Peptides against a protein of PDB entry 6RGO. Designs and how they scored, part 206

Target 1, 392 residues: chain A of PDB entry 6RGO
Amino acid sequence: MALKLLGFNQDATCFSVISSNKGVTIYNCDPFGKCFELEKSTSNDEELDFLVEMLFSTSLIAVVDKTIGASKRKKLKIVNTKRKATICELTFPHEIMDVIMNRKIICVVLKSDQIFVYDISCMKLLRTIDVRGEKLKSTSKFRNSEAVGDIGVRVSLSTDNNSILCYSSYSKSDKENAPLNDIVVFDALKCIQINVLPAVHQSNIVCIACSPDGMLMATASEKGTIIRVFKTIDTENDEPILVNEFRRGSRPSRISEMKFNHDNTLLACVGESDTIHIFALPVTTTEADANEDDTLQQSSHSLSSSINGLQYISKGLANRFGKIIVSKIPTQSQQRHVAYIKIPENAKYRIGFPKDTTNTIHICGEDGNYLVYSIPRNEVGPCTLVKSNTFD

## One batch from the design tools (peptide; made by RFdiffusion4, then SolubleMPNN)

Design b2_p16_5_s3 (from b2_p16_5, 8 letters changed)
Fold by OpenDDE base, seed 2:
Structure b2_p16_5_s3 (fold): chain B 392 residues (1-392), chain A 16 residues (1-16)
Amino acid sequence: as target 1 above (392 residues)
Amino acid sequence: DKKKIEEIKEAMKEKL
């Protein structure tokens, strides 16, 4: 059967798929099995297209039917899966491109480059962010969005209650073809902009991941060769803090998804390549108040020894025009993956990190495989397959 | 809408 992956929920306890014969199916990861099905409304052999976002292990889902007719593509349904009932429906002026949520916020991304931010508890609109309107204040011409195929605003939301929203924005260049290469960090609860990271890549940003706590953000461009990790809120001398620069590969390849693990120690990426890459992040010791006393010698075998080379290259050469040029880390000092998973060529995969096991990764493929891997801690190498299941 | 808020609160309960 043709499967299309929708992805994992925030804690990787469930994943969603479109089955050509059944409609939308949500699988539970442990115990493995179907936990919800959304049946096809039509018997037609039309290619199914849906957006489905699940709120953790809850019965709350957001659903967009993209299969048939321009009207459905503009409708967000909030559904209780336990009751099999629609709680409410929202209609938007433009096609819904993405939906993301946590326990506080739902963000809806439109084809118009608008982000609608809602309080999930009542479905009240908190803010409309117009990413183009911000550009138009600098550039008078509406580019007809119809011609820019697969390039749109990308978003990521922290899974915590702080609800840090990271989104791609257009650079303030007077060029008609300004890329989506800026990042805005936004407090979705207070509806305030916290930070702006200018020109984090040379081309459009196609993938963003926010850490669960909202303190870190990973970015990848259309080239997909370099992944950059920044602090979201913290700045050094009003400049963005680049924490890491990772090399995925030498050849261009699109990254479709990135995720942090629960403790911000790992970043995984997947896309059009035959390889899922897992990168180690430096443990940012937040100086929590070291009250002096309790000498518990827990042998933190810190992975500290091999990461000695990350000088904080906080030396942004501010050019004369106040553009922070993120200094390119020399190709020789770019960190590579610490672990990897080989996946079938031409199979789309999605990734998830479970909350309770920081060294485990869940993956699922359009080939019908759900796989659980153990990530090596002390060596650079392949992940070990721990569990496998199949779905249809 | 009070009913909608109650239905959302119910749906937001984790499945044990």
Scores: peptide ipSAE 0.643, ipTM 0.951, DockQ to the pose 0.743
Fold by OpenDDE base, seed 4:
Structure b2_p16_5_s3 (fold): chain B 392 residues (1-392), chain A 16 residues (1-16)
Amino acid sequence: as target 1 above (392 residues)
Amino acid sequence: DKKKIEEIKEAMKEKL
């Protein structure tokens, strides 16, 4: 059967798939099994296309049926999976490209490069972000979104209640063909822009991940060779803080998804390559929790691996237009993966990090495999398969 | 509106 992956929920307790014969199925990860099914409403052999975003382990899902007709592609259904009932339906002026949510916010991305931000509790519109409106202030010509192929506004939302929204924006260039290579950091609750990271890549950003706490973001361009990790809120001398630059590979390959683990110690990426890459992040010791006195003398052999190589090259070359070009970390200072998973070539996989096990990654494939891997802590190498299940 | 808010609040309960 042809499967299409929709991905994991925020805590990797569930994942969603489209089955050509069944429609949308949501699987629970533990215990493994079907927890929801949305039957195909039509007998036609048309390729099913859906967006489904699940809110954690709840009964709340957002559904967009993209299969039939341009009108359905503009409709968002909020569904209670336990009741199999639509709570409400929203209609948008343009096709829905993406839907993301947490316990506070739902964001709807349109083909028009608009982001609609809602309070999830009542489905009240809080803000419409017009990413093209910002472009039009800088560039007189509307690019029809159809001419850009699969390049559109990318978004990621923190899974916490702070609801930090990171989205790709058009660089302020007088060129008609400004790339989507700026990042905006936005407080989705207060509806305020917190930060702008200019020109974080040379080409369009195609993947963004926000950390669960919203303090970090990862970005990848259409080249997918370099992943950059930034602080979202903090700046140094009004310049963006580049925390890490990771090398995924030497050959161009599209990254489809990135995820942080729950403690911000790992970043995983997946895409068109035969390899899921997992990178270690430096532990930012926030000094705050120093106060509780409990004397457990466990001899932490601090493997002070001298990560001397994080020269914060905060030297953004201000170009002639006062734009900070994020200085390229020297290729020698580019960290590689600490762990990897081999996946079948041309199989689309999705990734998720479970909340309670920071060294575990969940993956699922369009090949019908749900796999749980253990991530090595003290060595660079392959992840170990811990659990496997199949789905149809 | 009130009905929709209660239905959302019910759906947002974690499955035990």
Scores: peptide ipSAE 0.648, ipTM 0.952, DockQ to the pose 0.719
Fold by OpenDDE base, seed 3:
Structure b2_p16_5_s3 (fold): chain B 392 residues (1-392), chain A 16 residues (1-16)
Amino acid sequence: as target 1 above (392 residues)
Amino acid sequence: DKKKIEEIKEAMKEKL
C-alpha cells in the first residue's frame, strides 16, 4: 500500500500516516497499535493528501483535507478522536500549507505567507502575521505557484506553554527575489516579536526546529549541508546568539525535519539522505561560580610588551549594518554528528523524541516501519535498534 | 461558543 507519513506528535507517543486504502491512521507507539482512523471521504482512487496535527496524547487533532479541490485545502477541522466528531471548522482565504500546535496555541500557515495564531482553548484569533509585509502586496503578482517549488514560510513552535514561534521571513534586500533567510522569534501568547535573526543562511530556510522550552532554534537551508543552532533570546552577556554549527554532510541534501530532544541535549535531522543524523548540543553548564578561593599568590613577572593600538572601531557603525550574526565561524568549529541511523534510500522518514527517555529516538518510514533506537552516549557511532514494528 | 470551549477542553484531556 502507498503510505504517506504525517509525523509524530510532540512527545512521540503517537504518529500519523495516510494509507491510500484507509485514509488517516494514528498509531500509538507503546503499546504499538492503531488508536484512531479517519475514513476516506471518497471512493475514488485519488491520491490522499492531508495535514494532521495531534496534540500530545490527547483526543484533539487538527485536520486539513488537501485531497479534493481548492475549497477543502482552505479548511481546518478541529476533531475529537474519542467522539469521532468535528468540534469546529475554520475557513481561510488561501490554501493551508502547515499547522502546528501546543497546549495553548494553534498556528496556521497559508500559501499567502500569512501565519494565523489562535488561542486553542476557544479558537479565537490572536494575530495574523503577514510575512511578506504591506509593501509587497502591490507589486507581488502572485508568484505563479507552479514555478516556485516548495519554498514557503517555515514555522516551528515550542511544545511548552511559553509558545515561542520561530518563522522564516524575507530579507530586507531590495531584490525582487529576496530569500526567506531571516528568522523571526515571536511570543505567540503575547503576540510580540522577541527577536529577528537576519541572514542566518545564504539561501532560503527550508527547515526550522524550536526547542521544547523555546530557548533554542535550529535552522537549515535548501543546501542542507550546515545546521545552525541559535539562542532565541539575546542574553545580556555578549554571548553569541549562534551557539552551534553542525555539518550534516558535504553533499547538498534537503532536510525535511529536525527535532530537539526534551532536555535540549540532542538535535536530530532527517531528509532525502540515507542517514538520520543526531548531534550533541553543548550542555551549558551554568558554571556555578565555584569560588575556589585558592589564594595561590604566584608573583609571576611584569612582561610589559607594548603591543600597539588596535583602534577600537567605534560601536556606532555596528548599528547601521544589522548585526552580522553569522560571523564566519571557522570551518574547523563545525561539529559532526555524534550518532546516526541508516535508512533506506528514497524512503521518507519522520523522527520523534519521547519525553521520558532523552537517549531514545522514534522513527517511522513510508516503508511501513516503526523503529525505536537507542542513542550512544560516550562514542560516535550508529544507534542501536531496540524495538521494531510494522504498519499498513 | 461555550459548547465549543467545553468540547475543546474535553478533547485536550490526556488519554489514560
Scores: peptide ipSAE 0.647, ipTM 0.953, DockQ to the pose 0.722
Fold by OpenDDE base, seed 5:
Structure b2_p16_5_s3 (fold): chain B 392 residues (1-392), chain A 16 residues (1-16)
Amino acid sequence: as target 1 above (392 residues)
Amino acid sequence: DKKKIEEIKEAMKEKL
């Protein structure tokens, strides 16, 4: 049977899959088992495609039937899984490309490069964000997205209640083919733009991850060789703060997903490569109040030696439009992974970080494997398999 | 509206 992975929920307590014969299935991670099934709505031998966004371990899900020929690709269903009932349905002017949520907000991304922001508690529209802006209202030419693959607006939302929304935007270029290489940081609750990170990559951004607290974001371009981590809110001299630049690899490879762990100490990435990469982030020592006293000389030989590459962004070259192109950190200061997982070639995997175990990662594959790995703390090396389960 | 809001609040409870 062909499996298609939809992904983990926000805290990696559940994951969802599409089975060609059954429809959408949701699995619980611990105890491992099937917890919900959405039956196939059509008797046709058509290839099933769905968007399913979960809200943690709750009974609330958002569902879009993307099956070809279905007049449903513009419809968002809010479903109660315990009642097996649709609470409400929203219809959009264009095809739904993505849906993300937290306990406060639902964001719906359309093929029109619009983001609809809703208050989840009442399903009231708070904002419509037009990422194309006013300049493209005249050119009714939708990029024929058919010819150039999955190039569209990318979004990520903080899993906390602050509801920091990060999205890719078009660079201010007079060229009709401006890349989606700007990032906008948006307070989804207040409906205020907080920050704009101009030209964070040379090509379109294809993957974004927001930290759970919304304080950090990771970005990757179509090349997928470099991952950049920025502060979302803070700026230095009105310029974006680049915290880290990670090298995934030398060969181009699409990154499909990135995740921060709960405490912002780790960033994982997965995609078309045979390797899940896990990167260490510098622990921002919050200035613990330097209260005086006790001299306990515990010689924790801190892993501090390799992280001291706080290379300040050398002032990015302002392009002809006064936008700073974020300069690449010199290749010598590009950090590598601290841990990795080998996965089967051509297997699509999804990743999730559980809330309670910061050194554990959950992964699931279209091969029917659900795997739990322990991440090494003090050495660079492979993750250790702790638990394995299969699903069909 | 009120009914939909209560149904959302109920669905936002954890899976038992």
Scores: peptide ipSAE 0.583, ipTM 0.944, DockQ to the pose 0.812

Design b2_p16_5_s4 (from b2_p16_5, 8 letters changed)
Fold by OpenDDE base, seed 4:
Structure b2_p16_5_s4 (fold): chain B 392 residues (1-392), chain A 16 residues (1-16)
Amino acid sequence: as target 1 above (392 residues)
Amino acid sequence: DEEKIKLLKEAMEEKL
């Protein structure tokens, strides 16, 4: 049977798939099993296409049926899975490209490069973000998305209640073909722009991950060779703070998904390559207030791996237009993965980090495998398979 | 609107 992966929920407790025969299925990770099925409403042998965004392990999902006709691709249904009932339906002026949510916010990305931000509790529109702006509306022939690959606005939302939204934006270039290589950081609750990271890559950004707390973001371009990690809110002298630059590989390969773990110590990436890469982030010692007294002397030999995380203050070379070019971290200072998982080259995989086990990663494949891996802490090497399940 | 808000709240509080 042809499976199409929709992905994990925010805490990797569930994942969703499209089965050619069954429609949308949601699986629980632990205990492993089918928890919801949306039956195919049509007997046609048409390839099923859906967007499904879950709200954690709740009965609330957002669904877009992309299978049949251009009109359905513009409709967002909010569904209670237990009741199998539509709570509300929203219709958009353009095709829905992506839907992302947390406990406060739903963001709907349109093919028009618009982001609609909603309060989830009432489905009230809080903001429409027009990423093209007024000047670009006139000349932007809708790139037939079929021909140039899936270049559009990318989004990521913090899974916490702070609701930090990171999205790709067009660099201020007088060129009609400005790349989507700026990042905007947006407070989705207050509906304010809080930061702008200019020209974070040389080409279009195709993948963004926000940390669960919204304090970090990871970005990858069409090349997928370099992943950059930035602070989202904090700036140094009005310049973006580059925390890390990771090398995924030497060969170009598209990254389809990135995820932070819940404590911001790991970043995973997956895509068209045979390898999931896991990178270690420097532990920013937040000085937790050292108030409470309890004397437990356990001699944790702090392996002070002095990863001198050279805060490469990217002295942005102001180009002729006063734009900060994020200085490339020297290739010698580019960190490689600390762990990896080998996957079949032809199988699309999705990744998720469970909340309670920061050194565990969940993966699922269009090959029908759901796999749980342990991430090595003290060595660079392969992840260890802990649990395997199959789904159909 | 009130019914929609009630149904949204119910779905958001109800675990799978």
Scores: peptide ipSAE 0.695, ipTM 0.974, DockQ to the pose 0.888
Fold by OpenDDE base, seed 3:
Structure b2_p16_5_s4 (fold): chain B 392 residues (1-392), chain A 16 residues (1-16)
Amino acid sequence: as target 1 above (392 residues)
Amino acid sequence: DEEKIKLLKEAMEEKL
């Protein structure tokens, strides 16, 4: 049967799939089994296409039917799975490209490069973000829908209540074809822009992950060779906003999904390659200043050498060159994966990190495999398969 | 609106 993966929920307790014969099925991970099925509305052999986002292990799902006609692709249904009832339906001016949620916020991404931010508790619109901005409305003829290169606004939302939204934005370059290579960090609850990271890649950003706490974000471009990890907020300390640069590979390959684990110690990525890569994040040990008051008086001498000449290059020029946040991290500092999983070539996989086991990863494939792997802590190597299940 | 809010709350609190 043709399966399409929709993905894991926020805590990897469930995953959603489209089965050509059944419609949308939600599986529970432990104990493994079907927990919900949304029947196919049409008897036709039409290829099913849906967006489904599940809110943790709750009965709340957001559903977009993309199978039939341009009108349905603009409709978001909020459904109670246990009652099999639609709670509400929203209609948008453009096709829905993505839907993300947490316990506070639901974000709807449109083909128009608009993000609609809602309070999930009442489905009240809090903000419409227009990523193209007002200036481009006049001159940008609709990018002809035929160049549906998969280049659109990408989003990620923190799974916590802080509701940090990271999204890709157009570079301020006066070029008609400005890349989606800026990142905006947005407080979705307060509707305030927190930060802007300009030119985080040379090409369009195709994948974003926000950490569960919203403190970190990971980005990948169309090249998918380098993954960058950034702090979402500028710390008062002159600490670099770019905390890590990971090398997935030497060959270009699209990354379809990235996820942090729940303690921000691991970042996983999956895509068109035969390999899921897992990277270790440096634990910023806040060195608690052990004020070891060790009074060692050593009287080391007065060498007064008068090296005068470091001219204070005046602070004024720093404002015009938008902070080149991409300092050339020497190519030598590119960390490799600490762990990996081999997957079948051409099988699409999705990834999830369970909340309670930070060294475990859940994966599911369009091949009908649900797999649980243990991640090695102390050694660079393959993950160990712990559990396997199949689904149809 | 109140009914929608009630149904949203029920769905968000209801574990599978």
Scores: peptide ipSAE 0.689, ipTM 0.973, DockQ to the pose 0.873
Fold by OpenDDE base, seed 2:
Structure b2_p16_5_s4 (fold): chain B 392 residues (1-392), chain A 16 residues (1-16)
Amino acid sequence: as target 1 above (392 residues)
Amino acid sequence: DEEKIKLLKEAMEEKL
């Protein structure tokens, strides 16, 4: 059967898929099994296309039917899965491109480069962010964005209640072809812009991941060769803090998804390549616990020793125009993966980190495989397969 | 819309 992956929920307890014959199916990860099915309403052999965003393991989902006609592509349904009932429907002026949520906020991304931010508890609109409007104040020409099919605003939302929203924005370059290479960090609850990271890549940002706590953000461009990790809120001398620069590979390959684990120690990425890469993040010692003098000389040969101090290379080369250019970390100091998973090149995969097991990763493929891997802690190498299931 | 708020709350508290 043709499967299309929708993704894992925020805590990797469930994942959703589109089956050509069944419609939208949600699977529970442990115990593994089908927990919800949205039957295909139409007998037509039309290719099913849906957006489904889950709220953790709750009965709340957001659904967009993209299959049948331009009118449904503008409709967001909030559904109780257990009751099989629509709670409310919202209609947007433009096609819905993405939907992301946590326990406080739902964000709806439109093809117009608008982000609608709602309070999920009442579905009240809190903010409309016009990512183009920030650019259009400089350049009056509506680029017919019809031709730039796959390049749009990317978003990521913290899974916590702080509701840190990271989104890609257009650089303030006077060039008609300004890339989506800036990042805005936004408090979605207070509706306040917290930070702006200018020109984090040379080309459009195609993937963003926010950490669960909203303190870190990972970005990848269309090239997908370099992943950058920044602090979201903290700045050094009003400059963005680059925490890590990871090399996924030397060849261009699109990254489709990135995720942090729940303790911000790992970043995983997946995309068009045959390899899921897992990177180690430096443990940010919060200075607070430095007071317990406990002299236990246990020789933790922690992998910290090979993380030679990435000096916060806030070496922003201010260009002649005062724009912070994130200096490329020299290729020799670019960190590689600490772990990897080989996947079929022809199958799209999604990734998720379970909350309770920081060294475990869940993956699912359009090949019908749901796989659980153990991540090695003390060595650079392949992940070990722990559990496998199949779905249809 | 108190009914919508009630139904949202219920769905957010109810497990799959």
Scores: peptide ipSAE 0.694, ipTM 0.973, DockQ to the pose 0.867
Fold by OpenDDE base, seed 1:
Structure b2_p16_5_s4 (fold): chain B 392 residues (1-392), chain A 16 residues (1-16)
Amino acid sequence: as target 1 above (392 residues)
Amino acid sequence: DEEKIKLLKEAMEEKL
């Protein structure tokens, strides 16, 4: 059967799949089992395509039927899964490309590079962000969207109530073909732009992850060789703070998803490669806890590899065109993964971090495997399989 | 609007 993965919810308690025979199925992770099914509305052997975003382990889902007709692809249904009832339907001017949510905000990404920000509690529109709008004043040419491949606005939202929205934007350039390689950090509640990270990659950004608290953001380009982690809000001398630069690999490979764990100690990435990579983040000691003098000398020999916290002030190397480019961390100081999972090369996987077990990762595959892995703490190596289930 | 808000609240508070 053709399975298509929709992904995990925010806390990895559930995941969603499209089954060609059944429609959308939501599985609970623990205890493992089907918790919801949305039957296909059509008897046709058409390839089912849906967007489903679930609000944690609640009865609230957002659904977009992308299977048939341009009209359905523009409709967002908010559904109560337990009641099997549509609460409301929104219609957009363009095809819905992505939907993300937390307990406060729903963001809807359109094929027009617009982001609609809603208050989830009432489905009131708070803001329309036009990512093209600053450019459309200069470039009258409708890019015929046919030939510009799978490059669109990417978004990530913090899972907390602060609702930090990170999105890819077009670099300021007189070139008709400016890449989506800037990041905007946006307070989705206040509807205020709080930061702009210019030219974080040389090519289009294809994956973004916001940390649960919204304080960190990971980015990957279409090359997928380097992952950069930035502070979202904090700046040094009005310049973006690059916290980490990770090397996924030497070969180009698309990253489809990245996730932080709930304590911001790990970043996982998955994509077209046979390997899920897990990177360790330095514990950002918030300066606040420096005052409690409590002497508990628990000699955890953490491998303090002397990550001299050289705050690499990314002195934006002004290129010959005066564009600030985030300085590359020297290739020798690029951190590799601390852990990995081998997956079938031809199987798409999605990743999620459970809240209660910061050293556990949930993965699910289009091969019908739901797998729970333990992440090694003290060694670089493979993750250990803890639990496996199958779904259809 | 009030009914929609009520139903949204119900769905957001109702655990699976």
Scores: peptide ipSAE 0.693, ipTM 0.974, DockQ to the pose 0.869

